# Designs tried in a protein design run: peptides against a protein of PDB entry 5T59. Part 13

Target 1, 112 residues: chain A of PDB entry 5T59
Amino acid sequence: TTPTMQSTSLLTEHLGYPPISLVDDIINAVNEIMYKCTNAMEKYLMQRNIIGKKDFSDEIKIGTAKLESLLENSVDKNFDKLELYVLRNILSIPSDLLEENRFRLLHHEKLV
Target 2, 90 residues: chain B of PDB entry 5T59
Amino acid sequence: EHIRFQRLVQVCNKALEESIRKLQSWEKIHECFPNYGQTREGIENLTVCQQQVIKLWSNLSRVEFDAIFHERSIEEKLNQLDDLINKARS

## One batch from the design tools (peptide; aimed at target 1 D24 L82 R88, target 2 Q10)

Design b1_p12_5_s4 (made by RFdiffusion4, then SolubleMPNN; from b1_p12_5, 5 letters changed)
Fold by OpenDDE base, seed 1:
Structure b1_p12_5_s4 (fold): chain B 112 residues (1-112), chain C 90 residues (1-90), chain A 12 residues (1-12)
Amino acid sequence: as target 1 above (112 residues)
Amino acid sequence: as target 2 above (90 residues)
Amino acid sequence: IELPDFEERIPR
């Protein structure tokens, strides 16, 4: 299930930022990298678009677009899974630490 | 007993690996360029392109993710979280 | 070392 508001608050205090901010950074980065890669691919091939007096520009544009779509779909799928995993398992607080006495422990450690 | 940061790195690598898997398939690449890939020069160009894009993907992701982890101090924070949990469980 | 599956949970 999704993280509780209490867990999010405690983790935000601990991290200095909301847990989702880390995931957002990761996802934004991979999206940027993805389009840099596909753009580089297209440019590389477009510089080599003529072979034997035949112009393959149209085929290259269509082909690179297809690859971009495939990569985009895969990135979306896998990093959605990553987001869920990180927020549910890595950036999570066990229920026993959400008790009042355990909650104090987290605050105590931060204040000391 | 620190496990969370290691797992973060692992899951990031997994996501990156699975995302680029389709581009690692020569068959998939060739299918997108059926006529271009029937020429000798086309095959050579596609081969180099495939290798370069995979390397670019790997290099950029390593640099950018390491930068994020550093900026967010996530290793330290996750280690501290592990310690807090372990302490509470002791 | 094999990477974990996205569904593999960290013990709580």
Scores: peptide ipSAE 0.152, ipTM 0.933, DockQ to the pose 0.119
OpenDDE base, seeds 2, 3, 4, 5: peptide ipSAE 0.081, 0.082, 0.079, 0.080; ipTM 0.927, 0.927, 0.927, 0.927

Design b1_p12_6 (made by RFdiffusion4)
Pose (drawn by RFdiffusion4):
Structure b1_p12_6 (pose): chain A 112 residues (1-112), chain B 90 residues (1-90), chain P 12 residues (1-12)
Amino acid sequence: as target 1 above (112 residues)
Amino acid sequence: as target 2 above (90 residues)
Amino acid sequence: HKLDEPPVEFDL
């Protein structure tokens, strides 16, 4: 289903937070991991940048950064589909409920 | 009957697996370090990276998301939502 | 946020 304002309004009440807030916590979380990994990888190699008698410091900075940017694209790509797949299929509303009052059951849930 | 949360787990894992796939390929890894990878020690060092970065990627993400799913009780909110739409359709 | 984009499918 396509998201609507009632679903955003109702799901915000059921969840206690807007449906997008969960998506924010995920995207924000995986980005932090992405950089934490690349930074960890660069330092592992920079203390191993000299093999034999040659210094590969330049190649490592370019390589570690050339990898980081490829994840920035792939992650932004794959987690936007998640941002979409979730708001359409998981935090989702059918027509059975907004055509004939979903408000009854949510109000009914918070009380009885 | 509880089906929506397991989906949330499936879609998260799905996004992560596709997010890291280009790093599982030794080829693209060596392309970023062509001269460095032509040395024995360089090959050994790069192998230690991709295998450890992938493990770090999997572990950090597994721990946080399980934590996020806890701080927001999403497994319950969705289980309440799954079994609630069924009561409505009935 | 990209709320107005078309839907996508996953092979789950």

Design b1_p12_6_s1 (made by RFdiffusion4, then SolubleMPNN; from b1_p12_6, 4 letters changed)
Fold by OpenDDE base, seed 4:
Structure b1_p12_6_s1 (fold): chain B 112 residues (1-112), chain C 90 residues (1-90), chain A 12 residues (1-12)
Amino acid sequence: as target 1 above (112 residues)
Amino acid sequence: as target 2 above (90 residues)
Amino acid sequence: RNLDKPPVTFDL
């Protein structure tokens, strides 16, 4: 079930922020972590780019870029799924609570 | 009775685990460094690199996600949501 | 949480 405008409003009031903001924080964090990881990989290997008489700098740069792409694709896929799940199943309000009387209850609980 | 926060943690962990899975594959890593990985020293470097990046991924994600959860008070809010739902159904 | 921190490298 797709979240409704009413659900979003109620949850925003409850949370103090829109539900999507939590997901955004998570996704932004993992993206930052991802690039920190790939950057660290490249730096580590570039410090070890010469083996014997051979310089593998170019191969390392290309290889780490490929790994970054692989990780990006995986992150995008899995956290898109996460976003949908969180918004639909975790940060969600059952339909029976979207009635007027239940809406009042949520509002009342916030104020008391 | 409080289930939503637990689910949030679970799906976050799952997403993190699934995301790093490809880097856990030695074959995939080696394929990215075909000549470098043909050397003994290269293999050793790649092995350490793989271990380190997985560790870094795990550590950073734990710290950052916990910080987000704290800043957003999400455990408390989700517990309250569970309670509200349960109360409404009683 | 400080987003301005430099990228983390491996600690070897």
Scores: peptide ipSAE 0.135, ipTM 0.937, DockQ to the pose 0.025
OpenDDE base, seeds 1, 2, 3, 5: peptide ipSAE 0.134, 0.129, 0.129, 0.116; ipTM 0.937, 0.938, 0.937, 0.937; seed 5 fails the geometry check

Design b1_p12_6_s2 (made by RFdiffusion4, then SolubleMPNN; from b1_p12_6, 5 letters changed)
Fold by OpenDDE base, seed 1:
Structure b1_p12_6_s2 (fold): chain B 112 residues (1-112), chain C 90 residues (1-90), chain A 12 residues (1-12)
Amino acid sequence: as target 1 above (112 residues)
Amino acid sequence: as target 2 above (90 residues)
Amino acid sequence: RNLNKPPVSFDL
């Protein structure tokens, strides 16, 4: 079930920030980590680009680019799934809490 | 009683694990460096590279995700959410 | 954060 505006508002009040903000932080972090990893990989191999009399720089650049692409695609896929799961199943409010009387309970707990 | 934060950690770990899975394949790594990987030194370099990048991935993600969770106070907030839901259903 | 630091080369 897709989160409703009401649930988003309630969760924002509870969290102190919109639920999507947490997901954004996670996704931004993993993307940064991803490029740090691929950059480190390329640098490591480029420091070792000469084997015997042959320069493998071009192959290394192409190869690391391919790996980066693979990682990008996998990250995108898996963290899109994560986003959906988190927003729908973790940062979610059951319908019974969306009723008027239960809505009051949430606010009451915050104020007490 | 408190389940949401545990689930958050689990799905984060799963996403991280599945994302790095292809880099854990030696075959995939070697395929990207067909000639380089035909040399002894190349194989050695790729082996170390693979091990180190996976380690870096794991370490960086652990540190950064924990930092995010702390900054967002998400464990506390999710525990509170669990409590609120349970109370409402009682 | 650690992510703000430049990436470090791998150990040999």
Scores: peptide ipSAE 0.130, ipTM 0.938, DockQ to the pose 0.024
OpenDDE base, seeds 2, 3, 4, 5: peptide ipSAE 0.113, 0.116, 0.114, 0.128; ipTM 0.938, 0.937, 0.938, 0.938

Design b1_p12_6_s3 (made by RFdiffusion4, then SolubleMPNN; from b1_p12_6 with H1R K2N E5K)
Fold by OpenDDE base, seed 4:
Structure b1_p12_6_s3 (fold): chain B 112 residues (1-112), chain C 90 residues (1-90), chain A 12 residues (1-12)
Amino acid sequence: as target 1 above (112 residues)
Amino acid sequence: as target 2 above (90 residues)
Amino acid sequence: RNLDKPPVEFDL
């Protein structure tokens, strides 16, 4: 079941922020980490670009770019799944509870 | 009783593990450096590189995700959500 | 969290 506007509103009230904000934080973080990793790989190898008398700089640049692409694709795929799962199954309210009763409980919790 | 936060941690770990899986493949790495990887020294460098990047991935993700969870108070909020839902059904 | 930090390099 896809999250409804009502569910989003209730969860936003409960969390203090929209559910999607958490997912955004996670995705932004992993993207940053990803590029830190690939950058580190390139730098490490570029410091070791010469073996014997041969310069492998071009190959290293191309190779690390390929690895970056592979990682990007994998990150995108897996964290798209994560987003879907989190929003549907974790940050979710069962449809049968999307009534006045549930809403009152949230208000009660805030007041206590 | 409280299961949502546990699930969040699990799905995050799974996504991280699946994402880095290809870099854990020596074959995949070697394919990207066909000539460099034909040298002894190149192989050694690639091996260290592979180990280091996996370590970096793990360490950075742990620190950053924990920070996010803390900043968003997500464990507490998810526990409360579990409780609210359970209460509503009782 | 500081997002402006330079990328972390490998530590050998």
Scores: peptide ipSAE 0.145, ipTM 0.936, DockQ to the pose 0.025
OpenDDE base, seeds 1, 2, 3, 5: peptide ipSAE 0.141, 0.138, 0.135, 0.136; ipTM 0.936, 0.937, 0.936, 0.937

Design b1_p12_6_s4 (made by RFdiffusion4, then SolubleMPNN; from b1_p12_6, 5 letters changed)
Fold by OpenDDE base, seed 1:
Structure b1_p12_6_s4 (fold): chain B 112 residues (1-112), chain C 90 residues (1-90), chain A 12 residues (1-12)
Amino acid sequence: as target 1 above (112 residues)
Amino acid sequence: as target 2 above (90 residues)
Amino acid sequence: RNLNKPPVTFDL
């Protein structure tokens, strides 16, 4: 189920930041890591681009680009799923806490 | 009783594992370098490259995700959330 | 953080 505005507000108060901010941090981190990995791979192979009398630089560039594309697609797919799961199942508030008589529960506990 | 942070760690690990799965396939690596991989030296280089990139992926993700979790105090916050929910249901 | 460092090659 899609998070409600009410749950987002309550969670923001509890966390000190919007729930989406955590997901953004995670996704930004993995994207940067991905680039570092592919860059390291390319550099490593480009330092070893000549075997015998043949220069494989072009093949290495094309090959690493293909791997980067594959990794990027997989990262996007899996971390989109992660985002949905985290926001809907981990950073979520049951209906019990969203009822009128329990609306202030998180706020109350913060003050105590 | 505290389950949310554990689930967060689990889904993060799952996403990381699934994301790197294709690079763990030697066949996928080799097919990207069809001529380079026909040489002995090329195979050796690709083998080392594959092993190193997987290790780098694992190490960087562990360090950075732990840093994020710490900066966001997410374990504490999720434990508190579990407690609040359980209290409300009692 | 480690991610703020410039990209590095593999240390073999």
Scores: peptide ipSAE 0.129, ipTM 0.936, DockQ to the pose 0.024
OpenDDE base, seeds 2, 3, 4, 5: peptide ipSAE 0.120, 0.126, 0.128, 0.107; ipTM 0.937, 0.936, 0.937, 0.936; seed 4 fails the geometry check

Design b1_p12_7 (made by RFdiffusion4)
Pose (drawn by RFdiffusion4):
Structure b1_p12_7 (pose): chain A 112 residues (1-112), chain B 90 residues (1-90), chain P 12 residues (1-12)
Amino acid sequence: as target 1 above (112 residues)
Amino acid sequence: as target 2 above (90 residues)
Amino acid sequence: EVELPEETESYR
């Protein structure tokens, strides 16, 4: 289903937070991990940048950064689909409920 | 009957697996370090990275998301939502 | 299994 304002309004009330807030926590979380991994990988190699008698410091900075940017694209790509797949299929509303009052059951839930 | 939350786990894992796939390929890893990877020790060091980074990627994301799913009670809100739409359709 | 859509959209 396509998201609507009633679903955003109703789901915000059922959840206690807008549906997008969960998606924010995920995207923001994976990005932090992405950089935590690349930074950890660069330091593992920088203290191993000299093999034999040659110094590969330059190649490592370029390689670690060249990898980081490829995840920034792939993660932004794959988690936007998540942002979409979730708001359309998981935090989703059918027509059975907004055509004939979903308000009854949510109000009914909070009380009885 | 509780089907929506398991989906949330499936879509999160799905997004992560696709997010890291290019790093599972030794080729693309060596492309970023062509000269460094032509040394024995370089090959050994790069192997230690991709295998550890993947494990770190999997573990950090697994722990946080399980935590996020807890702080927002999403498993329950969705289980309440799944079994609630059924009561409505009935 | 879950298949992600080919489309990308942002609500932020």

Design b1_p12_7_s1 (made by RFdiffusion4, then SolubleMPNN; from b1_p12_7, 4 letters changed)
Fold by OpenDDE base, seed 2:
Structure b1_p12_7_s1 (fold): chain B 112 residues (1-112), chain C 90 residues (1-90), chain A 12 residues (1-12)
Amino acid sequence: as target 1 above (112 residues)
Amino acid sequence: as target 2 above (90 residues)
Amino acid sequence: SIELPDETVSYR
């Protein structure tokens, strides 16, 4: 299930940052890595664009763009799943702890 | 006992592995370069390119994700969370 | 070989 507001607040207090911030960092990182990889691939091939008398620059540009698109789709899909899983199953507080007495326990531990 | 950080690492690895899977397909790569890939040199270049970009993906992701985990102190925080939960259930 | 400069990103 979707995290509650109180769960988010408690986790934010515990982590020192909102849970979503970690996910954002991860997603931003993978996106950067993705484009670095595709850019590197394009550059590598563009340095080898001439074979014989033929110039394959246009094909390389189009081809790498297609691969980039393919990778983008895959990254989006898989890291959307990651986001949901992390927020729901990792950075989460079990419902049985979202009670008044349990809240006190969490706050008590923070203050200790 | 401590399970959350392990799960985080696992799900991150899975997402990374699944994301790069398409680039691991030689068929997919070759399809993007139909004429280039018909040449001997082109095939060689694509082969090397494929291998190296996959390695780059792995290396960059390892370094960056570890940096994130460290800067966010996530292992410690998740372990503490596990402990809090276990304590509350004791 | 495919080469990229070593970059260290701080996410803080």
Scores: peptide ipSAE 0.070, ipTM 0.931, DockQ to the pose 0.030
OpenDDE base, seeds 1, 3, 4, 5: peptide ipSAE 0.028, 0.062, 0.064, 0.059; ipTM 0.924, 0.931, 0.931, 0.929

Design b1_p12_7_s2 (made by RFdiffusion4, then SolubleMPNN; from b1_p12_7 with E3V E6D E9V)
Fold by OpenDDE base, seed 3:
Structure b1_p12_7_s2 (fold): chain B 112 residues (1-112), chain C 90 residues (1-90), chain A 12 residues (1-12)
Amino acid sequence: as target 1 above (112 residues)
Amino acid sequence: as target 2 above (90 residues)
Amino acid sequence: EVVLPDETVSYR
């Protein structure tokens, strides 16, 4: 079920913010975490770039970049799915309840 | 009765777990460092790095997501939503 | 034991 403007309005009133705002927070957070992780990994290995008489700095930089790309693709895929699921199934109002009775109930609860 | 917040936590955890899956593969890690990983010391460093980054991923996500959920009062709001829906159906 | 930088402090 695709979210409607009516559903969004009702949920915004209930939540105090648009449903999409929660998803935005989550996605922004995971993106930040992702780059912190890959950055930390690169720094760790770069501190250990010399083994024996050989300098592996270039290989480390390239390798960590590859891992970052791999992680980026996975994050994008999985959190796109998350966004759809949250907005459609969690932050949602059943279609059969998107009628006058539901509106009145929500309004009544706000007044009490 | 209250199901929405539980589902939110579940799908968040699932997305996080699936996202880090590739980094949990030693083969994938080693492929990115073919020569470095041919040395004993390199293997040791990669092993520690892999373990630590996975832990960092888990810890950071836990802290940040919990903060988001708290700031948005999402557990309370979703529980209330469940209650409202159930009341409307009664 | 954690050997990577500890960045688990929430900014919120």
Scores: peptide ipSAE 0.060, ipTM 0.927, DockQ to the pose 0.028
OpenDDE base, seeds 1, 2, 4, 5: peptide ipSAE 0.026, 0.073, 0.059, 0.025; ipTM 0.919, 0.929, 0.928, 0.918; seed 2 fails the geometry check

Design b1_p12_7_s3 (made by RFdiffusion4, then SolubleMPNN; from b1_p12_7 with E1D E3V)
Fold by OpenDDE base, seed 1:
Structure b1_p12_7_s3 (fold): chain B 112 residues (1-112), chain C 90 residues (1-90), chain A 12 residues (1-12)
Amino acid sequence: as target 1 above (112 residues)
Amino acid sequence: as target 2 above (90 residues)
Amino acid sequence: DVVLPEETESYR
C-alpha cells in the first residue's frame, strides 16, 4: 500500500474517523460563520440605509457583496493551506512507523 | 512531548486571523461604500459595523471550533498520537 | 506571528 493509504488507515483507526473529517468540520464551520458575518453586516447597514433624504440601500447591497467576495476568497485560500498543513504535519504518521514491522504499533497499542 | 494539538490550534488561529484581515482594513471597508462613507452618520455606522463583525467572527469561531475539537476528541487523540510516536522511537 | 514547520508529503 502507499504511504498515504497506510497513514489514512492507521489514523482512521486511531481517531475513529478519517482525518479528512476533522478538516471538513472546520471548513464547514468557518464557511457558516463567514456567511453569518456578512449577513449581519448587510442587515446592520440596511437598518441604517437612509441618511438624511438619501437612500443608500443599493450601495449597501453592492458593498456588502464585495466584502463577502473578498472574505470568501480569503477563507478559501487560508483554509486550503490549513487543510494541507493539518493533513501533512499534524495528522500524519512518520515514515519509520509505516514499515511492516512497525505498521502494527498503533493497532497493537489500541488492543493492549 | 505533546505538540500536535498545540499546532492545530495555532494553524486554526492563523487561518482565522488571515481570513479576517481584509475586514480589519478601514480603507477596504470604506472603499466599498464610497458615498455612504462620505457622510458622518455613514462613517459611524461603518465603524460600528466593522468592529462588531470582527468580534462576531472571533466569538463564533472560538465557540464552533472548540465544539468540533470536543466532539472529535482531538486533543486527546493527538496527545495519544504524540505518545505513540515517541514511544515507538525510543 | 505563529511560526509553523514546513509541510511534508501530501496526504491528498
Scores: peptide ipSAE 0.021, ipTM 0.917, DockQ to the pose 0.244
OpenDDE base, seeds 2, 3, 4, 5: peptide ipSAE 0.019, 0.020, 0.019, 0.019; ipTM 0.916, 0.916, 0.917, 0.916

Design b1_p12_7_s4 (made by RFdiffusion4, then SolubleMPNN; from b1_p12_7 with E1M V2I E9V)
Fold by OpenDDE base, seed 2:
Parts: structure tokens; sequence; C-alpha cells
Structure b1_p12_7_s4 (fold): chain B 112 residues (1-112), chain C 90 residues (1-90), chain A 12 residues (1-12)
């Protein structure tokens, strides 16, 4: 089931914000967290970049960048799925409530 | 009765867990640091780093997502939505 | 240890 404009409008009225706004918040948050994690990892290892007489700074930078890429891909994939699921199955109005005599319930309840 | 918020939490947790899975793989971690990981000290550092970053991921996500849910009053709103739907179907 | 952030982001 794909969200309709009518559903979006009703949900926006109910929520006080468009449904997509919640998803945006979640996605923005996880992206920020992701980069904080990779940055922290890089910093931790860079503080430990010298072992013996060898400097592994370059390898650490490259390695952490690779891990960041892996994490980015995974985050994108999984939270795209999340977005789809949330908008279709959680922040959604069943079709039976979108009928002429039923879709007004949300609006009516808000006014009461 | 109230199911939507529970589902939201579940799918968020699932997405977070699946996203961090690659970092939970020691093999993936080690592959990114082939020479560094050939040293005893390097292995130790990578091990600690892996454990700590996973914890950081978990802690940050918990705090931030809870903040989002609170700011958006999403539990209340989803519960109300459930109630409205159930009422309409009764 | 990996440093944890001091502040939590506000969304409103």
Amino acid sequence: as target 1 above (112 residues)
Amino acid sequence: as target 2 above (90 residues)
Amino acid sequence: MIELPEETVSYR
C-alpha cells in the first residue's frame, strides 16, 4: 500500500507535522551517529598509530575510510527499508478509513 | 490494541542492528588493517576499538532516537491513531 | 577509550 495525499494530509493534521518529518529526523540522527562513530574510531586508532618503529597512520586512515563506506552502505540500505515500512505500515491510514464516511473521523476527533 | 509504536521501536532497532553488523565482523575489521593487524598490539587496539565503537553506536542511537520520539510525541500520537482506527472499525 | 559526546542533539 502506497501512502496517498489524503492520508498524508490527515496524518499531518493528527501528528502536527508531516509523517516524513519523523523519518527525516531518524535518518538524520543515524547519519550523524554514524559519522561520530567512524570519527571516534579513527581518532582512537590514530592515537595508537605507532607500533614499534612503524607508523601506521596512512593505513589507519584508509582502513577507517573503508569501514565508513561499509557502514554508510549498510545504513542507507537498512534505513531506506525503514522509511518505506514506517510510511506504509506505521504512519498510515487503512483504506477503509479513507472512505468518504470514515475519513472524517480523524478530523472530527481532533475538533472534539 | 496499541501496536504501531511497538512496531516503530522494533523496526528502528532492527535497522540499527543490521546497520552495525559489518562492524561486528572481526574479519571485516581486520581486512581493513592488514598490516596493523599483523602486530599483537594492533590486534589489541582493533579489538578494543571494535568493542567500544559498537557500544558508542548503541548508546548514541538509544539517546537520540528516544529524544526524537519524545520531541515528536510519537508514542502518544500512534496510540491515538490506533484508537481512532479501532473506534472506526467498531 | 573512545570519547563519548557530551551533549545530546535537540530536535525542536
Scores: peptide ipSAE 0.075, ipTM 0.931, DockQ to the pose 0.029
OpenDDE base, seeds 1, 3, 4, 5: peptide ipSAE 0.025, 0.064, 0.054, 0.066; ipTM 0.921, 0.929, 0.929, 0.930

Design b1_p12_8 (made by RFdiffusion4)
Pose (drawn by RFdiffusion4):
Structure b1_p12_8 (pose): chain A 112 residues (1-112), chain B 90 residues (1-90), chain P 12 residues (1-12)
Amino acid sequence: as target 1 above (112 residues)
Amino acid sequence: as target 2 above (90 residues)
Amino acid sequence: RVDLSEPLDWEV
């Protein structure tokens, strides 16, 4: 289903937070991990940048950064699909409920 | 009957697996370090990275998301939502 | 933000 304002309004009430807030926590979380990994990888190599008698510091900075940017694209790509797949299929509303009052059951849930 | 939360786990894992796939390929890893990878020690060091980075990627994301799913009780809110739409359709 | 009107062919 395509998201609607009633679903956003109702699901915000059921969840206690807007449906997108969960998606924010996920995208924001994976990004932090992405950089934590690349930074950890660069330092592992920089203290191993000299093999034999040659210094590969330049190649490592370029390589670690050249990898980081490829995840920034792939992650932004794959988690936007998630931002879409979730708001359409998981935090989703059928027609059975907004055609004939979903408000009854949510109000009914918070009380009885 | 509880089907929506398992989906949230499936879609998260799906996004992560695709997010890291280009790093599982030794080729693309060596492309970023062509000269450094032509040394024995370089090959050994790069192997230690991709295998550890992947493990770090999987572990950090696994722990946080399980935590986010807890702080927002999403497993319950969705289980309440799954079994609630069924009561409505009935 | 991503456009919610975008088509989606992604499979799980």

Design b1_p12_8_s1 (made by RFdiffusion4, then SolubleMPNN; from b1_p12_8, 4 letters changed)
Fold by OpenDDE base, seed 4:
Structure b1_p12_8_s1 (fold): chain B 112 residues (1-112), chain C 90 residues (1-90), chain A 12 residues (1-12)
Amino acid sequence: as target 1 above (112 residues)
Amino acid sequence: as target 2 above (90 residues)
Amino acid sequence: RVDLSKPLDYTI
């Protein structure tokens, strides 16, 4: 089920922030981590770019770029799924709680 | 009775695990370095590199995600949400 | 109505 505006409002009030903000934090974090990992990989290999008399710098740069792309695609795919799941299932309010009486309960519990 | 937070942790772990799966494949790594990986020393370097990056991925994600969860008080909030839902249905 | 007491399908 797709989150409704009402659900978002209630959850925002409950959380103190919009539900999407949590997901954004997670996605931003993993993106940062991703590039730290690929950067570390490149640096490690570039420090070891010469084997014997051969310089593999170009191959290392191309190879690490390919791995970065693979990781980017995987991260995007999996965390898009995560976003949908979190917003639809975890940070969600059942329809029966969106009725007036249940809505009041949520509001009441916050204020008391 | 409190289930939402553990589900959040589970789905985060799953996403992280699936995301790093490609880097866990030696074959895929080797394919990216076809000539470098033909040398003994290159293979050794790639092996260590693979291990290090996977560890870095795991460690950084744990630290950062825990920080997010703490800053957002998400465990408490999700537990409260579970309680509210259960109370409303009683 | 969704029974939240049951495990969620978190397959990604």
Scores: peptide ipSAE 0.071, ipTM 0.931, DockQ to the pose 0.117
OpenDDE base, seeds 1, 2, 3, 5: peptide ipSAE 0.039, 0.047, 0.051, 0.059; ipTM 0.930, 0.930, 0.930, 0.932

Design b1_p12_8_s2 (made by RFdiffusion4, then SolubleMPNN; from b1_p12_8, 4 letters changed)
Fold by OpenDDE base, seed 4:
Structure b1_p12_8_s2 (fold): chain B 112 residues (1-112), chain C 90 residues (1-90), chain A 12 residues (1-12)
Amino acid sequence: as target 1 above (112 residues)
Amino acid sequence: as target 2 above (90 residues)
Amino acid sequence: RVDLSAPLDYTI
């Protein structure tokens, strides 16, 4: 099921931040990690670019760029799925509780 | 009883694992360096590089995700959410 | 309703 405004509001109150903020932190982190990894890979190979008097610098640059693209695509796909799963299943309130009598429970517990 | 935080950790681990899977393929690595990988030294360098990147991926993600979870107090908050839901249903 | 005790599935 799709998150509702009501659910988002309640969860924001409970968490102290919107649920999407957690996902954003996760995605931003993995993107940073991704580029650190690809950068490290390129640097490592560029330090070893000459083999048998042949310079492979151009091939290394192209190859690492291809791997970066591959990783980018995979990260995008998998963390888009993660976002949907987290927001719809983990950071969610069951629909049966999104009624007036049960809705107040979250407010009550917070304010008491 | 408490299930949401466990599931969060699981889905994060799965996303990380699936994301790095392509780099774990030697064939895909080698395809990106067709001539470099035809040399003995090139193969050795690519092998070490592959291993190091995978380790770096794992280590950085663990540290950063744990930091996020701590900063957001997400385990506590999700446990509380579980408790609230269970209480409401009782 | 989503069963959080079930095996992880990305399918919503």
Scores: peptide ipSAE 0.213, ipTM 0.940, DockQ to the pose 0.102
OpenDDE base, seeds 1, 2, 3, 5: peptide ipSAE 0.098, 0.047, 0.052, 0.150; ipTM 0.934, 0.932, 0.932, 0.938

